# Designs tried in a protein design run: peptides against a protein of PDB entry 3H8D. Part 190

Target 1, 122 residues: chain A of PDB entry 3H8D
Amino acid sequence: DMKRQQRFFRIPFIRPADQYKDPQNKKKGWWYAHFDGPWIARQMELHPDKPPILLVAGKDDMEMCELNLEETGLTRKRGAEILPRQFEEIWERCGGIQYLQSAIESRQARPTYATAMLQNLL

## One batch from the design tools (peptide; made by RFdiffusion4, then SolubleMPNN)

Design b2_p27_1_s4 (from b2_p27_1, 15 letters changed)
Fold by OpenDDE base, seed 4:
Structure b2_p27_1_s4 (fold): chain B 122 residues (1-122), chain C 122 residues (1-122), chain A 27 residues (1-27)
Amino acid sequence: as target 1 above (122 residues)
Amino acid sequence: as target 1 above (122 residues)
Amino acid sequence: SEEEKLEENWKKFEEYLYTKKKMVPVK
């Protein structure tokens, strides 16, 4: 049901090897998630030292968050929830439209709000 | 120092696509770790849909957990710690002996409790 | 308590991040 609530989250992270370094020497990355109701639809990871990682439900399930939204605690984490555009802007910049499109065409993507919106745009 | 405490852990994971299925239809994976004192020596991942992943310190550092044992919080997670044999049985079944042996012979494996025990057995 | 349950949920998420993604969340 496309009437499910769409919610977006972002968590900053560091590498384990940087935990003991001074703040200025900790290279920060960003973990992003799009939840279509209780279930994750898209995930994206910005790393300080390697290319962005894009993940979509159905295709990349093994690499994506295995917890439903309530189980993550993200809705209770102050500052974690972001606006839709804050996710989409980065998603687009990282080639997310093309990535999701290819996953749909190859029938690897599980139908979600994200796939439906892309299909409407094309 | 081979006098370091050897501890083993296992964490289950489920594919997001199976989260809504009946328990009997949820294909569960398993993440395994062997810590030689504070540092990880071996890591292993069982997936429901792809071959097992075997990792050893020195050779596979970039794919393994970089947190020391205390930082992981695994010692505080109920049901996470397992018996040595519970790890070794799966390790052997997945070809871990041959994997570690090859890593030692190629001088890729960092010396650990695991390498020492294997060298004693051969 | 509810607060304990919420903290448990967050711990599960942190566990996912470090074990599967090699990430440590920061504030």
Scores: peptide ipSAE 0.284, ipTM 0.645, DockQ to the pose 0.307
Fold by OpenDDE base, seed 1:
Structure b2_p27_1_s4 (fold): chain B 122 residues (1-122), chain C 122 residues (1-122), chain A 27 residues (1-27)
Amino acid sequence: as target 1 above (122 residues)
Amino acid sequence: as target 1 above (122 residues)
Amino acid sequence: SEEEKLEENWKKFEEYLYTKKKMVPVK
């Protein structure tokens, strides 16, 4: 059901090895999520020192958040929720369109709002 | 420093959805951890109904325990600590040697006691 | 107390297991 609420989140993270370093030595990454209703549809991880990771439901389930939106607590974390475009801009810059398209064409992507939107664009 | 204390832990877990079911309906999994000094080096998760999850420091930091050993409280939990071989036996059965080797070869693994031992074996 | 602090630490660990791994530790 494409009437499900689309919600987007972003949280910064550090590596465990950087946890107790001085702030200037902590290299920050960013974790992004697109929830299509209660379940994650897309996930994206920006690391300070390695290529971005793009993940799509169905194809990358093992690497993606397994908790439903409520279980994550993201909705209760101030500043975590972002606007759709804030996610999509990064997604697009990281090659997310092509990544998701490939997942659809290979029949690996689980149908989500994201797959539907992409298929409507193409 | 490879003189750091190597400590291993195992705790059972249930899925959130099973939390309030009758005991017979709770499918139990197992969470395993190898701490190389204060920080986790390897993590392993045995699920009742999906493939085992293997995680190694550096490569899988986002999915691994972010707490230092003291912060986990594992050292205070009776029955949580296990012998090295109790961890390694499961690790090996789950393909941990190959997994860690791949992480080393791809330069994704953070140097730990585990990486050092594996490199000494190879 | 030290015991209370240890309990708080364990709760943090439980939160990790729950929120990141969909796990509820049991004993």
Scores: peptide ipSAE 0.186, ipTM 0.598, DockQ to the pose 0.304
Fold by OpenDDE base, seed 3:
Structure b2_p27_1_s4 (fold): chain B 122 residues (1-122), chain C 122 residues (1-122), chain A 27 residues (1-27)
Amino acid sequence: as target 1 above (122 residues)
Amino acid sequence: as target 1 above (122 residues)
Amino acid sequence: SEEEKLEENWKKFEEYLYTKKKMVPVK
């Protein structure tokens, strides 16, 4: 279980309505994912015009990436993979620790590397 | 992991179009679920007028129950809980072993008690 | 080919982003 490879990814995005605009008029957001082995553990979305969205496995499955890591193609997307700390810094800043903790306490979080680490920390 | 309680449930359902008909005109289906601890591992649907639907965690998450076991209220629904064999007999009859196996081989199945048992069996 | 498969996977991911998340990935 805890020997699964932890991999983190980030891709920039724009809104569908902006895709045909000039580059200067495209407001960029960021989509983040933490994969615990083949399965997503956490997802995070930074939007240009609304609050960050935090999602954790078990609680938010219906809103998270439904594809396993291999079928996303993220591992082959140049520049998509990021360091763990590049994810965690943003996660922490967005209140992710409290969000995940609440999901654990409410028994809504599916056990992942992230839940295990948090439970070790507290 | 493998010490999680395995619990199985079955509830009847009728088609939306039949809900206002006389009881004799309501064709009954059956919804089955296998929970591996708090999380669903397998779901199965027997329909009166179409082939069985088999669903496994990881592969079919978007079509399966998104609630954890406690949220479903199934443990409190009288007569809903069934014996393991009552689930497995139907699962096997519907080709569930092959379905789950294919999901494992394609790396689409989330590891569960069911996947572990199948991998031990083969 | 493996490369084609990888491209197909990425397209699936883009479809997910577009339809479910209302996102279009960019460079």
Scores: peptide ipSAE 0.301, ipTM 0.525, DockQ to the pose 0.296
Fold by OpenDDE base, seed 2:
Structure b2_p27_1_s4 (fold): chain B 122 residues (1-122), chain C 122 residues (1-122), chain A 27 residues (1-27)
Amino acid sequence: as target 1 above (122 residues)
Amino acid sequence: as target 1 above (122 residues)
Amino acid sequence: SEEEKLEENWKKFEEYLYTKKKMVPVK
């Protein structure tokens, strides 16, 4: 549904084991989300010491954010919301287009704004 | 074309007559633009002392930005790019939906992402 | 209150990140 608002978010994170370390020893990662209306469509995780994780709705539901957008509180977190391109640039760099395409072709991806846009692109 | 990137920008302006006044006497306005790919789709101007100006492609071409997105340099100006909702919220508040709808109905509006979204909404 | 609910939602999100993703959000 093209009527649904597309919103993107990013939050920095550390590992639980680093919580009580000095700031210089806290390795920061980044958690990204694309919400297609109230529901998550894509999630991406950049870790400081391992490969990025790409997740798409339908295929990776159990590993993705289980909360709807309002339940997350992200819309009220200052600095959490990002521009679409700020998400897409990283998504593309991490091989997200191929990942989502594969999920569509294998019939694992749930239809979302992201799947529609990709299908329109190809 | 749903493949085109939608980007939104906002920059402050002051009136030419206020250029050399003390800061407290410089009345600031806001210039907004929606680019549908390289081409402007909507423009909006908030003035400190007169009604807002709404402009849509096709109808108001002669009053809108004549430069394509790259030519404007807006993508390289820090703080100029804004979230879609930051544009749409003001657009809606200023009666932009009705303005664009009227332009579509009178066959004055050029087809853009904005016209497509409105037609999808109605 | 609505503010309490909003704070509760964020805490719920933090709990998700911690338990499911092993992430602690920072400022």
Scores: peptide ipSAE 0.307, ipTM 0.560, DockQ to the pose 0.578

Design b2_p27_2_s1 (from b2_p27_2, 14 letters changed)
Fold by OpenDDE base, seed 2:
Structure b2_p27_2_s1 (fold): chain B 122 residues (1-122), chain C 122 residues (1-122), chain A 27 residues (1-27)
Amino acid sequence: as target 1 above (122 residues)
Amino acid sequence: as target 1 above (122 residues)
Amino acid sequence: MELIKRLIEEVRALPDTDSEFLRFVRS
């Protein structure tokens, strides 16, 4: 269970509205994922033009990656994987602790490594 | 013992000969370190003008970082820490497996996480 | 879900973090 490997990934994206613009007019966003073993536990999206999006397993499954880690190919994409702290730093700045906490308290969050760690922290 | 945290770091360096040149004339090298808990297990240096240098604990202590991890300040240097695979990929490309293996067989290598992993692999 | 699908297809957008290092290994 908690012996599952925790892996974090980050991928840039271009806004749909900018997809067909000149490169200089494309503003990048960043997609983050935390995988607790084969399955995603947290997802985060930083947008250049709107508030960040925070997603947690159980609560936001419909908006999160439905593929398991292996199916995503993220592990085979050079530069995609990031350190845990690189994810957590942004997660915290975006209010992720509060978001996950609320999801736990509302019984919406599925138990994951993330929920376990938070419950150990608080 | 093997429950010690394995942490990897990478920092660029400028050749001493280029230290006082204009930026465009400075060729970067890369310094890598693998810490097995508080103590270094492997060190690697990529140079722009000579073969890579591989160093393993026990055998090459005199040429390796003598500070423990905390003393180095690497954990507090943003961007210095890298993923295990980022180290291992370069290590392997530079012949690190053979180097460490030879050090083990010659009884020069100090037992570390690195030696244990290699002996599990072979 | 739609975003990740698009992102998975946009592999070329990822920087090669080792591009500056591999040059030395191959030299």
Scores: peptide ipSAE 0.146, ipTM 0.577, DockQ to the pose 0.148
Fold by OpenDDE base, seed 3:
Structure b2_p27_2_s1 (fold): chain B 122 residues (1-122), chain C 122 residues (1-122), chain A 27 residues (1-27)
Amino acid sequence: as target 1 above (122 residues)
Amino acid sequence: as target 1 above (122 residues)
Amino acid sequence: MELIKRLIEEVRALPDTDSEFLRFVRS
């Protein structure tokens, strides 16, 4: 059902090495998630000191959120939900299109709204 | 077509009386809009010094944005678009449900996605 | 997976973009 609700979320994190530092020295990372219905389709991590991490369902399940959307509590965290474009803009900048495309071509990606949209785009 | 895209926007404003003041003394108001497809369905204004203003299509057309969504440029203003719940939460707190209901009952409200949803709710 | 769970649980306060709006409603 490609008519499933597409919802996007973002939450910040402070790397462990900075937890003890003064606020001005705590570099913030960002964790992003795209949920296609109840299950995650894409995950993305922006780190202040290393390359971004891109993950897609099917290929990277072991490194992705294993909870369904309701279990995450993200819908109950005020400020966590973001607009689709807020996710996609960062995804694209990180090379997400190419990453997902490669996962599809290697037959590693689980079909999601994201894979369908990409296949329509290309 | 109740399948029209529902989009919500918020922009701040500074009241004219505060425009000349120092930043700390400029009280910010907020302008909200719900667009049902290309046309506005609901408008809401939060003021720092007076009661909120609620407006619904059909009844309050003369006081509402008369531009279609594309003409407003809101879709091109970074940060202007908000999630549906960000609008609805404020709408409800301001008494929007009752206001829209009254407009429907008085046969003043133009049918929109908002009127349809309210009528389904009640 | 565990990292994500911890991250989600540790996030107590997220930016409240509506904080200023709520003050108007409450006033």
Scores: peptide ipSAE 0.149, ipTM 0.571, DockQ to the pose 0.132; fails the geometry check
Fold by OpenDDE base, seed 5:
Structure b2_p27_2_s1 (fold): chain B 122 residues (1-122), chain C 122 residues (1-122), chain A 27 residues (1-27)
Amino acid sequence: as target 1 above (122 residues)
Amino acid sequence: as target 1 above (122 residues)
Amino acid sequence: MELIKRLIEEVRALPDTDSEFLRFVRS
């Protein structure tokens, strides 16, 4: 059912190795999530010192958020929620379209709003 | 028709009197807009040195954005669009609920998504 | 999985990414 609410979130993180450094030396990464209703559909991680990580439901379940949206508390964290385009813009720049497409073609992707939209586009 | 897309925007502004001052002396204000489809429904202005300004369609047309959404270019300005709650939170804090309610009761408010939602709540 | 677990636990309240806006609203 594609009537589920699509919600997007972004959270900064500091690398474990930088936790005890001075603030100016804590290089920030960014964690992104797309929730298709209560469950995550896409996840993305920007790191200061390595390539972006892209994850899609079905293929990368073991590496993705296992909590449903309400359990995460993201909806109650000020500043965490972002607009769809804020997610999609980064997703596209990081090669997310190709990544998800490949996951669909290999039958690894679980059907989500994201897979449906991609297949409608192509 | 309440099926129109609701979109919200925020833009900073500098007071005219501060335009030629040093950056540290340019006190920033904030302009907010709620568009109900192509047309503005609510407008809000935060000022550093005076009370907030609240405006609602029908009552305050002469003081509100006269351009339709596409004409404003807001949809193409990075960072301008905000989440509904980001608008509503400030609207509520500034007394927007009471302001719009009074406009409805006085028959000054034009029917919009905003008026409908308020009337559904009360 | 491990990253989000840590993030959820460690990040109690997130600031608005617009730091200028936050300073304005909180002033």
Scores: peptide ipSAE 0.144, ipTM 0.574, DockQ to the pose 0.137
Fold by OpenDDE base, seed 4:
Structure b2_p27_2_s1 (fold): chain B 122 residues (1-122), chain C 122 residues (1-122), chain A 27 residues (1-27)
Amino acid sequence: as target 1 above (122 residues)
Amino acid sequence: as target 1 above (122 residues)
Amino acid sequence: MELIKRLIEEVRALPDTDSEFLRFVRS
């Protein structure tokens, strides 16, 4: 059902190793999520000292958020929700289109709004 | 056509009377816009020293932005675009639902996504 | 999964894109 609302979120995180360091030595990462209705469709992690991590539903379920959108509380956290383009711009820069495409081709991706949009694009 | 993209924007403004005052004496207002596709559907202004101004297409055309969305440059202004709920929350608090409802009932409102949503709600 | 759950629960300092607006409203 393509009538499901597409919502995007971003939250910062500090690595566990930096948790007790001085503020200036805490390197911030960023966690991104795309929810297709109540369920996560894409997840992305920007780390200060390692490559971006891209995750798509179906392929990477074990590494992705297990909570539905309401359970996360993201909708109740001011500043967490971002515009679609804010997510997509980073997703594209990190090679997300190719990553999702490969997941579709290998039949590892669960159908989502994201897979549908990509297949409409290609 | 309800397939038109709904986009929302917010920009600050300083009153002309405060333009040359010291920074501490410049009171900031906020200008909000809802675009239903390329054309403005709702406009809202928050002022530091007077009541909020609510404007809806059809009724208040002469006081609303006359530029189409692309002409405004808002899509190219970093930080200008906001989430739908960021607009709606303020709109509701300012009595926007009642304002638009009255415009519909008096047949002053031009049909937009906003009018359609309100009529679906009522 | 558990890491993300904890992360979401522990986030305290989210960037507030509406900070200036909130200050305006509260003034």
Scores: peptide ipSAE 0.143, ipTM 0.572, DockQ to the pose 0.114

Design b2_p27_2_s2 (from b2_p27_2, 14 letters changed)
Fold by OpenDDE base, seed 5:
Structure b2_p27_2_s2 (fold): chain B 122 residues (1-122), chain C 122 residues (1-122), chain A 27 residues (1-27)
Amino acid sequence: as target 1 above (122 residues)
Amino acid sequence: as target 1 above (122 residues)
Amino acid sequence: RELIERLIAEVRALPDEDSEFLRFWRS
């Protein structure tokens, strides 16, 4: 059911190599998640030292969050949830539309709200 | 139609008396708005020097934002839009439920998404 | 999944995007 609640989250992270450095030397990355109901549909990672990582359900399950939304605790972290547009804006800038489209065309993408929305536009 | 899009916004403001003071002396307030479709349903103001101001459509129209959502430009201001819970949490803490309930009971409140939601709980 | 596992473990200690607002609200 595509009527499931769509919720988006963003949390910063510090690279393992920077874990014990001074604060000014900890280069921050950003982890993004799109949950289609309880299960993740898209994941995105912005790194300070490498290209963005884009992941879509079905194709990249082994690399994506394996916990359901409730298990993550993201809904209980006040600053973690973001607006849909905050996710989509970065997703688009990082080539997410093309990535998801390719996953659909190759039959690698699991049907989600994200795949349905894209297919509505095509 | 209660199916109208509910959008919430928050922007800081500086008191007129502080506008020419040094930055550390500019005490910040916060302006909140709940738009039920194009029209405002609730408005809330947090001040550093006085109690919160709560406003509901119908009762407080003359004190609330007179512009429709598009006219405000809030949707085009980065960082202005907030999650529903970010609004509701403060609304509740400021006594908004009681304020809205009283406005409904006194027949001062214009029917909005907010009034409908509260009436669902009563 | 190694990244998310670490992130989830650290969620409670992560910065709040609304920290400026929260500081105001708590004052």
Scores: peptide ipSAE 0.184, ipTM 0.653, DockQ to the pose 0.157
Fold by OpenDDE base, seed 2:
Structure b2_p27_2_s2 (fold): chain B 122 residues (1-122), chain C 122 residues (1-122), chain A 27 residues (1-27)
Amino acid sequence: as target 1 above (122 residues)
Amino acid sequence: as target 1 above (122 residues)
Amino acid sequence: RELIERLIAEVRALPDEDSEFLRFWRS
């Protein structure tokens, strides 16, 4: 089960408010996803003008991708998939370790590869 | 030992002869490398106007990158690192499996992660 | 989930980062 494949993705986005602005006025954000098998385990959003958003399965399901990996089409866009470290580097920088730890301690986090890895470190 | 980190890289190149031509006349090639820990295990070169070149450690050392991974600076070059499958897909299409197998059978290949993986498949 | 829905639509519409490479490879 926890031998499921771990895959990570990143895609850029432009804020809806900037959608019709000139290119120079379109500020880009970044959406990150960690899939533990077919389902998302962690989600992260970098916005140009507000703090990053961190989300973990179980706790933040209502705000996270509800589609399974195949349904997203992310695997069919080669440029979307990133290396694990590319995700983890940003995750750590944004305080993801602490966020996930808190979710585990509060018993809000759903068990995933991410929770298992963290619990192995602590 | 074989628990060494596997890292893959791809960089474009322009033929020396095209270096001073107009942009439209510069034909791009692609250089691929698989590093098994600090040392290269496989190298692959895609050329616009000649067959691909496949190289494996032990057999083709004289034609392959002689620098260790850190010396290449590839880890510090944004966009150079690629996913394993991005390498393997092209490797397979270019006949890399057969090439490596032949090198193993002729006892020319140096043992690497690549040779180990292939031997697990056969 | 509005952002996600929009992003998924965009993913399907955007060109691949490997497009240049793929063009080269297919040529």
Scores: peptide ipSAE 0.190, ipTM 0.645, DockQ to the pose 0.149
Fold by OpenDDE base, seed 4:
Structure b2_p27_2_s2 (fold): chain B 122 residues (1-122), chain C 122 residues (1-122), chain A 27 residues (1-27)
Amino acid sequence: as target 1 above (122 residues)
Amino acid sequence: as target 1 above (122 residues)
Amino acid sequence: RELIERLIAEVRALPDEDSEFLRFWRS
């Protein structure tokens, strides 16, 4: 059902190697998730020391969050949920449109709200 | 058209009397707005020194923001836009449901997304 | 998944973006 609610989340992370460094030496990353209903559709990671990671459902399931939205607890953390545009802006800047398009064309992407929107855009 | 986009915003304010006080003596308030498409539907103000103020379109037009959404510049202010629930939670705590209901029953409220949702709830 | 598993376990420990507002509201 494409009437499923679309919800987006962002949480910061510190690299494991930096966890015990002084605050000024802790470089922060950002983890993003797009949930199409209860299941993740897109995941994105901004790292301080390597290129962004983009992941889409179907293609990258083994690397993406395996929990449904309710299981993650993200909805119970007020500061975690973000507006759609807050996700999409970063997604676009990181080449997410091309990445998802390639996944669709290679028949690796699972149909989601994201795939539908992209196919409507093209 | 009830398919209009619903957008919510929050900005802090300092009381005019506190503007030139030391930081510790500046008490912060919060201004909230719900826009139903380009026009404001609800406004809410949290004050440090008086009860919350609730305002609904139609009834309180003279006390509410008179600018359309684009004119406010809120969409261009980073951090101003908030999630619907961030607005609704405070609205509910401040008695917004009762306030809007009273405005509807007294025929003072202009029909908006907010009035429609409340009427569906009842 | 190693990253998200760690992050999810720490979600409640992260700062609330609305903490300043919450302090005001609860005062």
Scores: peptide ipSAE 0.184, ipTM 0.647, DockQ to the pose 0.158
Fold by OpenDDE base, seed 3:
Structure b2_p27_2_s2 (fold): chain B 122 residues (1-122), chain C 122 residues (1-122), chain A 27 residues (1-27)
Amino acid sequence: as target 1 above (122 residues)
Amino acid sequence: as target 1 above (122 residues)
Amino acid sequence: RELIERLIAEVRALPDEDSEFLRFWRS
């Protein structure tokens, strides 16, 4: 149920093509995750050279983290966990409300804390 | 009641004597705060040249932040808010459990989320 | 899932946002 712990994470990534370039030439992206209990509810990817990618559970499972939270090791990496607002601020800027809303309306979204909150908002 | 939002903050401080020294000679301290709703419940200060200072509401009010959370501006300062565990990790390392426990036993502590959690733990 | 798979493999090597604090604590 929605009593599950909501935890948010962010980790940077460097494009494979930039791995061995000088630091100034390494374009950094950001990977965001919202876990509703042990399973991911939302995923977001900020890329330096393409539009942000928004993913929601149920609809985008094949493209999202399939590991449970413990398996990811995110909880054991200092600096990876972020505050809810740090996730939501970017989610909203990227059109996440509309994206998740569309997924709910099309019956593609798996019910999560995120879907419940959005349904309460609208 | 204990349904109040628990928010934690950390900000660095430089000793007044070091304000105009070169960066390498500025010894940085760290100020931590736990707000139980609008009011501070615990405060912690890490100093580069003296033992850490632990403060708990009720007992140490005169030495703690007297502003409510909104008045502090901490919620509007980027990077100031930290995760609960980031506070608790240092609190525990500095002997905060024993300190708050003693304050409760001596009836000096004001009931807060922190006192409730500690009483549940012990 | 290629991105997350690569990322989690490198999680341990990611910089710590608390590095400044850790340096202070260890000094």
Scores: peptide ipSAE 0.194, ipTM 0.652, DockQ to the pose 0.153; fails the geometry check

